Peptides against a protein of PDB entry 6RGO. Designs and how they scored, part 216

Target 1, 392 residues: chain A of PDB entry 6RGO
Amino acid sequence: MALKLLGFNQDATCFSVISSNKGVTIYNCDPFGKCFELEKSTSNDEELDFLVEMLFSTSLIAVVDKTIGASKRKKLKIVNTKRKATICELTFPHEIMDVIMNRKIICVVLKSDQIFVYDISCMKLLRTIDVRGEKLKSTSKFRNSEAVGDIGVRVSLSTDNNSILCYSSYSKSDKENAPLNDIVVFDALKCIQINVLPAVHQSNIVCIACSPDGMLMATASEKGTIIRVFKTIDTENDEPILVNEFRRGSRPSRISEMKFNHDNTLLACVGESDTIHIFALPVTTTEADANEDDTLQQSSHSLSSSINGLQYISKGLANRFGKIIVSKIPTQSQQRHVAYIKIPENAKYRIGFPKDTTNTIHICGEDGNYLVYSIPRNEVGPCTLVKSNTFD

## One batch from the design tools (peptide; made by RFdiffusion4, then SolubleMPNN)

Design b2_p17_5_s3 (from b2_p17_5, 6 letters changed)
Fold by OpenDDE base, seed 2:
Structure b2_p17_5_s3 (fold): chain B 392 residues (1-392), chain A 17 residues (1-17)
Amino acid sequence: as target 1 above (392 residues)
Amino acid sequence: LEKEAEEILENLEKLAE
C-alpha cells in the first residue's frame, strides 16, 4: 500500500498519514493506535493528497483535500474528530500550500505567496500578509508548476501562546528572480513585524523551524548543506544574532523538516538523505535565576565541549546597499551533528520531539514504521532504538 | 488542552448557525 506522511502534531503525541485504501489516518504515539480516520470520499484510484494540521492531541483538526478538483484545494475545513463533523469551512482565492496552528492562531499559506492569519477561537481574519508585496505582482508569471520543485513561501509558528510566526520573504533585489532568502519574524497575535533577517542564505529558503517558545529559528536553503540558527526577537546593534551554524553534509540534499526539542537544546533535521541529523544548541543560561541561594548540588555535568569563544564577530560586511549579509562562518567552525539516525533509502520520514522527554525523538516513515529513539547525551554517535511500531 | 479545544469548537459551531 502507498503511504504518504503528513507529519507529527506540535508535541509529537500524534502523527497523520494518508493510506491509499483508507484516506487520512491519525495515530496516537502512546499508547500506539488509530485515534481518528477520515474515509476516502471517492472510489477512484486517484492519488490522495491532503493537508492535516492537528491541535496537539485534541479533537480539533484543520483539513484540506488536495486530491480532486481545484475547488477542494482552496477549502480549509475545521473538523471535530469526536463528532466526525465539519464545524467551519473557509474558501480561499488560491490553492492552499500549508496550514499551521497553535492554541491561538491558524496560518494558511496560499500558492499566491499570501499568508492568512486567523484567530482560531472565532476564525476571524487578523491579517493577510502578502509576501510578494504590491510591486512584484505584475511579473509573476505563474512559474510552471511541473519541473523545478515548487519554491514557495515557508512558514513556522511557535507552539506557545506568543504565536511567533517566521516566514521566508523575497529579498529586496531589483532582479525579477529575487530569491526567498529573507526571514520575517511576525507577532501573529498583535499582527506586528518584530524582525527581518536579510539574506540568511544565498539561495531560496526551503525549510524553517521555530522553537516552541518562538525565541529561536532554524533555516535551510535548497542546498541543505548548512543550517543556521538565529534569535527571532533579540538583536545586537540592530543586527540579527546568529547563534549556530551547523553542517548537515558536503553534498546538496533537500531538508524537508526541522524541529527543535521542547527546551531548545536540540535541533533535528530530516530530508532526502539516508540520515536524520541531531545538533546540540548552547544552553542560554538566562541570568535571572542566579539570585536564589538554594544549595541543591545537582551535578550539572557541563559538557565542557571547548566552545573556543569564537566571538562570532559578525562583522557584517556592509555591502554598499546596507544589506547585512550573514558572513559565512569558516568551514572549520561549522558544528556537525552530535547524534544521528540511519533511515531506509528512498523512504520519506517525519520527525517530532515529545514534550516530556527532551532526549527522545519520534520518527515515522512512508515504509510504515513508527520509531522512538533515545538521543545520546555525552557522546557523538547513533541514537538507540527504544520502541518500534508498524502502521498501514 | 482538550477542554480549550472543545470550547473553541463549540464557539465555532455557534458562529456557523
Scores: peptide ipSAE 0.403, ipTM 0.906, DockQ to the pose 0.890
Fold by OpenDDE base, seed 3:
Structure b2_p17_5_s3 (fold): chain B 392 residues (1-392), chain A 17 residues (1-17)
Amino acid sequence: as target 1 above (392 residues)
Amino acid sequence: LEKEAEEILENLEKLAE
């Protein structure tokens, strides 16, 4: 059967798929099995298209039916899976492109480059973010070019209650075709912009991941060769906002998804390549005052030495919108993956990190495989397959 | 977590009535 992956929930305890014959199916990861099914609304052999966002392992899901008609593509349904009932229905002025949630917030991304931020507890609109801003309203011919269909506003939301929203924004370059290469960091609860990271890539940002705590953010461009990791908040200590640069590869390849693990020690990426890459983040040892005594020389090979090549362009070129974050970083300072998983080149995969096992990754494929891998700690190498299940 | 989601769903049901 043709499967389309919708992805894992926030804690990787469930994943959602579209089956052409059935509709939307939600699987539980452990014990493995179907936990919910949403039947297709039509008997026709039409290609099913849905957005589904699940609130952790709960009975609350957000659903957008994109299969048929421009009107359905503008409707968000909140569904109680236990009751099999639509509890709330919202209609938007434009097609829904993405939906993300946590315990506090739902964000709805529209084809108009608008983000609607809701309080999940009452579905009250907290903010409408217009990413194009007021100036582009006059000259925005809708990008009528269907051909550039994949370049829109990207979003990621922290899974915690802090509800840090990271989204891609247009650079303020006077060029008619300004790239989506800025990042805005936004407190979705307070509706306050926390930070703006200008020009984090040379080309459009196509993938964003926020850490579970909202303290870190990863970005990838349409080239997908370099992943950058940033602090979301400026620290008073003049510490670099750019924490890491990772090299996925030398050849361009789209990254479709990135995820942090729950303790911010790992970043995984998946996309059009035959390889899931897992990168180690430097443990920011907060220098807690560990007193003098215990000289246990744990030779933690501090990967710290390779960061020295970041010539921070000094404070002086404060352009009106913030520090130039991306200097000419020497290509030698780019870290490679610490672990990898080989996947079929023609199969789309999704990734998730379970909360309780920081060295385990869940993956699922449009090939009907659900796989659990153990991540090596002390060596660079392949992940070990621990569990395998199949779905249809 | 399930309780928090049940409370959210119950509150949304009461707003839809």
Scores: peptide ipSAE 0.402, ipTM 0.904, DockQ to the pose 0.882
Fold by OpenDDE base, seed 4:
Structure b2_p17_5_s3 (fold): chain B 392 residues (1-392), chain A 17 residues (1-17)
Amino acid sequence: as target 1 above (392 residues)
Amino acid sequence: LEKEAEEILENLEKLAE
């Protein structure tokens, strides 16, 4: 049977698949088993295509049937899985490309490069973000989205209640073919832009991950060789803070998904390669709780050593090209993975981090494997398989 | 969380009637 992966929910407690014969199936991870099934409405041998976004382990899902005709591809359904009933139906002017949610917000991404932001509690429209509208009106040549099907607005939403939305935007270059290489950080609740990260890659951004708390964001371009991690809110001298630059590989390969773990210590990536890569993030010790009072006096001496650190002010010519955030991180210090998982070649996999076990990763494949891996803490190496299940 | 989702679903049902 042909399986198509939809992905994990926000806390990796469930994952969704399309089975060609059954329709949409949602699996629970622990205990492993089917928790919901949406039957195929048509007996036709048409290739099933759906979007499904689940609100954690709840009975609330958002569903888009993309299988039949241009009209269905524009409909979002909110479904109660316990009742198998559509509770709300919204129709959009354009095809739905992505749906993302948390406890407060649903974001709907359209083929028009629009993001519709809704309050989930009442399905009230809070904002329409027109990512094209920030382009000078002249560049509104509809990229015939047929030929380069994978270049569109990418989004990621924090899984917390702060509802930090990161999305790809077009650079302000006067070129008709401006890349989707800017990132906007948006407070989805207040509907305010918090930050803009200009030209984070040289080519279009194809993958974004927001941390669960919304404090970090990872980005990858079409090349998929370098992953950059930024702070979302914090800036230094009105410039974006690059926290990490990771090297996935030397060969171009698309990254389809990235995820942070729940404590922001790990970033995983998966895509067209035979390898899931896991990177370690530096633990930002928030110096918060060192309020303990211990008064110990010791007076020791004032060693004054004036290290004249030569500021190599490279007077790089201020050419009017938008400052590509040239990583000041030397190419030699690009951190590699700390852990990896080998997956079958040409198998599409999805990844998720469970909330309660920061050193565990859940993966599922279109090969019908659901796998739980332990991530090594103190050594660079392969992850250890802890649990395996199969699904059909 | 499930209770919050149930409350959301019930509120959306009441808005659709």
Scores: peptide ipSAE 0.414, ipTM 0.909, DockQ to the pose 0.888
Fold by OpenDDE base, seed 5:
Structure b2_p17_5_s3 (fold): chain B 392 residues (1-392), chain A 17 residues (1-17)
Amino acid sequence: as target 1 above (392 residues)
Amino acid sequence: LEKEAEEILENLEKLAE
């Protein structure tokens, strides 16, 4: 059977798949098993396509039927999985490209490069973000979206209640073909833009991940060779704070998904390559006020690999339009993975970090494998397989 | 979490009537 992966929920307790024969299936990770099935509404042998966004492991899901020929590609359904009922239906002017949620907010991304921000508690529209802005009133050039089906606005939302929304935006170049290489950071609750990171890559951004707390953001371009991690809120001298630059590989390869673990110590990435890469983030020692005098000399030999990476804040090349292009960190200061997982070639995989086990990663494949790996703490190497299950 | 989701779903049901 052809399986299509939809992904893990926010805490990696569930994942969703499309089965060509059954429709949408949600699996629980522990104990492993089917917890919900959404049957096909159509008897046709059409290739099924869906968006499913879960509110953690709860009975609330958002569903979009994206099946070709279906008049439903503009409809968001809020479904109660316990009742197997549609509770709310919203219709949009354009096709839905993505849906993301937390406990407070639902964001709906349209093919028109609009983001609709809703209060989940009442489905009240809080904001419509037009990523193209007013400049497109004149140039009705619909990008012939047929030829480059994969270039659109990318979004990520913090899983906490702060509801920090990161989205890709068009650079203010006077060129008709401005790349989606700016990032906007937006408080989705207050409906306020809090930061703008200009030209974080030279090409379109194809993947974004926000940290669970919304304090960090990872970005990857179409090249997928370099991942950049930024602070979301803070600026230094009116410039974006680049925390890390990671090298995934030497060959171009699309990154399909990135995720932070729950404590912001790890960043994982997956895509078209045979390897899931896991990177270590520097623990920002928040100076917890060391008031308590307790002298226990636990000699944690933290292998402080003193990568005194001289933060060569290489002066951003101001382009002719006064926008600072975030310069590449020198190749010598590019960090590599600390851990990896080998996956089958041409198999699409999705990743998730469980909340309670910061050194564990969940992965699932279109090959029907659900796998749990342990991440090595003190060594650079392969992850260890802890648990495996199969699904159809 | 489930209780909060149930409260949201019940509120959305009442707003759709």
Scores: peptide ipSAE 0.566, ipTM 0.945, DockQ to the pose 0.888

Design b2_p17_5_s4 (from b2_p17_5, 8 letters changed)
Fold by OpenDDE base, seed 1:
Structure b2_p17_5_s4 (fold): chain B 392 residues (1-392), chain A 17 residues (1-17)
Amino acid sequence: as target 1 above (392 residues)
Amino acid sequence: LEKEAEELEKKLEKLAK
């Protein structure tokens, strides 16, 4: 059967798939089993296409049926999975490309590069963000929609109640062909732009991950060779703070998904490559907890990797070519513990981090495998398979 | 979580009417 992965929920307690024969199926991770099914609305042999965003382990899902005609692709349904009932329906002017939510906010991304931000508690529209409209003030030509390939606005939302929304935006370059290489950080609750990270990559951003707390974000371009991690809110001299730069590989490969674990100690990435990569993040000791004197001597060799503060030498040479002002992190700081999982080259995988086990990753494949891996803490190496299940 | 979902459900069901 053809399976299409929709992904894990925010806490990796469930994942959703499209089965060509059944429709949308949601699986519980532990105990492993089918917890919901949305049957096909039509008997046609049409390839099923859906968006499904779960609200954690709750009975609430947001569903977009993309299978049948242009009209359904513009409809968002909020479904109660226990009742199998649509409790809310929203219609949009354009095709829905993505849906993301937390306990407070639903964000709906349209093919028009608009982001609709809703208060989930009342489905009130808080904001329409027009990512193109900010550009159209500079360039009057509607690009013919045909030549805008698989590049659209990417979004990520913090899973906490702070509801930090990170989205890709067009660079302010006067070029008709400005890349989606800026990041905007947006308070989705207050509807305020917090930060703008200009030109974080040379090419379009194709993947964004926000940390659960909204304090970090990871970005990858179409090249997928370098992953950058930034602070979302904090700035240094009004400049973005680059916390990490990871090299996934030397060969270009699209990254389809990235996720932080719940304590911001790990960043995983998956895509078209045969390898899931897991990068170790520095524990950002927030200076606040330094005051409690508790003398427990345990000689944890803190590898004091001297975070020599990468002083952004703002060398004010605005030379004519849009040089990424991002100072290269010294190659020595790239030797962080990296774990990996080998996956089949032809199978798409999705990733999730469970809340209770920070060193565990859940993965699922279009090959029908649900796999749980243990992540090595103190070594560079393969993850260890802990549990496996199959689904159809 | 379930209680919060049930409250959200009840709020959303009121809006669909």
Scores: peptide ipSAE 0.244, ipTM 0.839, DockQ to the pose 0.920
Fold by OpenDDE base, seed 5:
Structure b2_p17_5_s4 (fold): chain B 392 residues (1-392), chain A 17 residues (1-17)
Amino acid sequence: as target 1 above (392 residues)
Amino acid sequence: LEKEAEELEKKLEKLAK
């Protein structure tokens, strides 16, 4: 049967899939097993397409039926899985492209490049973010729907209660075809823009990951060769702080998903390549707890490569010709992966980090494999398979 | 976690009525 992966929940305790014959299925990771099934509402042999956003391991899910011919692509349903009941239904003016959730906030991304921010506790609209702003009034050219399938506003939300929202925005260039290469950092609770990172890539941003605490953000462009990690809130001399620049590979390959682990020590990426890459982040030693005197000289030579924080001079010099000059970060500052997982060629995989085991990664494939890997700490190499399960 | 979800569910169910 054709499986389509929807992804892991926020803490990698569950994952969701579309089965062509069954509809939406949710699996529990430990103990492994089917925990919920949403039956196909239509008897038609149409290819099923859904958005499903889980609220951790709770009975609450957000569902959008995106099946072709379904007049439901503009409807968000909040479903209680224990009761098998729709609790709330919202209808939007445009097709829903993405839904992201934490314990406080739901963000709904529309095909119109609008983000609707809701307080989940009352489903009150807190903010409508128009990513195109006033440019929507002049260019009624809906980008032709066929080529647009993959280029839209990307979002990521912190899994904590701070509810830091990162989204891709259009650069201020007067060009009709401005890329989605700016990032906006937004406090979704206070409805305040915190930061703007201009021209973080040369092309459209296709993947964003926010850290669980909202302090870090990772970005990748359509090229998927370079991943950049920024601080979300802090600026140095009014410029964005680049924490890391990672090289996934030399060959262009789309990144479909990135995730931080729960302690911000690892960043994983997956996409169209045969390899999941895991990168180490520098531990920001907050200098605060230096007071305990205990002299135990455990000579753990942590390879603290002193990654001198290369100031990302975002010389977003809009030159006189409206060319976005993305400052080339020196190729010498680009780090490689510390760990990897080989996956089947052309298999779509999704990734998740469990909360309690920061050196463990969960992966699932459209091949019907659910796999748990251990990440090596002190060596660069392959991850070790710890657990394997299959699903259909 | 389950208690927060149950409270959230009870709040959402009150809004759908």
Scores: peptide ipSAE 0.241, ipTM 0.837, DockQ to the pose 0.821
Fold by OpenDDE base, seed 2:
Structure b2_p17_5_s4 (fold): chain B 392 residues (1-392), chain A 17 residues (1-17)
Amino acid sequence: as target 1 above (392 residues)
Amino acid sequence: LEKEAEELEKKLEKLAK
């Protein structure tokens, strides 16, 4: 049967799939099993396409029927899975490209490069973000959607209540084909722009991940060779703070998904390659814990991985052209993965980090495998398979 | 979680009427 993965929910307790015969199915991870099905509304042999975003492990899902020929590609439905009832329906002026949510906010990304930000509690529109801005509206020939890699606005939302929204934006270059290589950090609750990270890659950003707390953001371009991690809110001398630069590989390969674990110690990435990569992040010791005198001598075997110092070459070359904050981190300081998972070639996989186990990763494949891996802490190497299940 | 969802559902159901 042809399976299409929709992905994990925010806490990796559930994942969603499209089955060609059944429609949308939601699986619970533990205990493993089918918890919901949305039946196929059409008897036609049309390739099913859906967006499904779950509100954690709750009965609430946001659903968009994206099936070709469906008049529903502009409709967002909020469905109660226990009651099998539509609670709310919203219609948009353009096709829905993505939907993300947390306990406070729903963000809807349209094919028009607009982000609609809603208060989930009342479905009130808080903001419409026009990523193209007023100037670029005139030249937007809708790129014919038949080209393999429609470069659109990418979004990620913090899973916490702070509701930090990171989105890709067009560079301020006067070029008609400005890349989507800027990042905007936005407080979705207050509807305030917090930060702008200009030109974080040389090409369009195709993947963004926000940390659960919204303090970190990971970015990858179309090349998918380098992943950059930034602070979202904090700046140093009014400049964006680059925390890490990771090398996924030397060959171009698209990254489809990235996720942080719940304590911001790990970043995972998956895409068109045969390998899921897991990177270690530096533990930001918040200075707050320095004052409680509690003498527990837990021998932190500091993994003295020689962090060859990121020499902040503060080369004050204030060249007048827009500061490409791509400090060329020397290719020698690009960190590799600390752990990896081999996946079947040509199988699309999705990733999730469970909340309760920071060294465990959930993965699911279009091959019908749901797999739980343990991540090694003290060595660079393969993850260990802990649990496997199959779905159809 | 379920209680927060049920409260959210009750708020959303009032908007669909």
Scores: peptide ipSAE 0.181, ipTM 0.815, DockQ to the pose 0.875
Fold by OpenDDE base, seed 3:
Structure b2_p17_5_s4 (fold): chain B 392 residues (1-392), chain A 17 residues (1-17)
Amino acid sequence: as target 1 above (392 residues)
Amino acid sequence: LEKEAEELEKKLEKLAK
């Protein structure tokens, strides 16, 4: 059967798939099994296309049927899975490209490069963000829909109640083809822009991850060779906003998804390559716990020397050229993965980090595999397979 | 989690009526 992965929920307790024969199926991870099925609305052998965002382990899902007709692609349904009932239906002026949610906020991304921000508790529109801004409204030429179907506004939302929204924005360069290489950090509850990170890559940003607490964000460009990790908020202490640079590889390869674990100690990435990469983030020891365990200092010293290299370059260039966030960081400061998983090259995979186990990763493939891996802490190497299940 | 879900469900169901 042809499977299409929709991904894990926020806590990696469930994942969603499209099956060509059945429609949308939601699986529970533990105990493993089907928990919900949404039947296809059509008897035809048409390629099914859906957006499905699940609200944690709840009975609430946001659904967009993209299979048939331009009208359905503009409709968001909130469905109760226990009752199999539509609770709310919203219609948008343009096709829905993405939907993301937490306990407070739903964000709806449109093909018009607009983000609609809703209070989930009352489905009240809090903000419409126009990423193109007012100047581009006159040039109503939608990017010719034919050429590069995958370059649009990317979003990520914190899973906490702070509801930090990170989105890609157009550079202010006077070039008609300005890249989507800026990041805006936005408080979705207060509807306030917190920060703007200009030119975080040389090309369009194609993947964004926000940490669960919204304090960190990761970005990857179309090249997918370098992942950058940033603080979302400027700290008073002139600390560099760029905290990490990771090298996924030397060859260009698209990154489709990135995720932080629950405690911000790991960042995983997956895409078109045969390898899921897991990177260690330096634990920002808050000054309080610095007293006891001397043994972890040796591994942290090698990471801290890399961060100090970033700090010296950021301080030296910030004083001369203003807000150059991405100075020419020496290629020597780029960290590699600490762990990896080999996957089939022809199978798309999705990733999720469970809340209760910071050293495990859940993965699922369009090959029908659901896999749980243990992540090594003290060595650089492959992850160990702990559990395997199959789905159709 | 379930109680927060049920409360949110009850809020959303009141908007559908």
Scores: peptide ipSAE 0.146, ipTM 0.797, DockQ to the pose 0.760

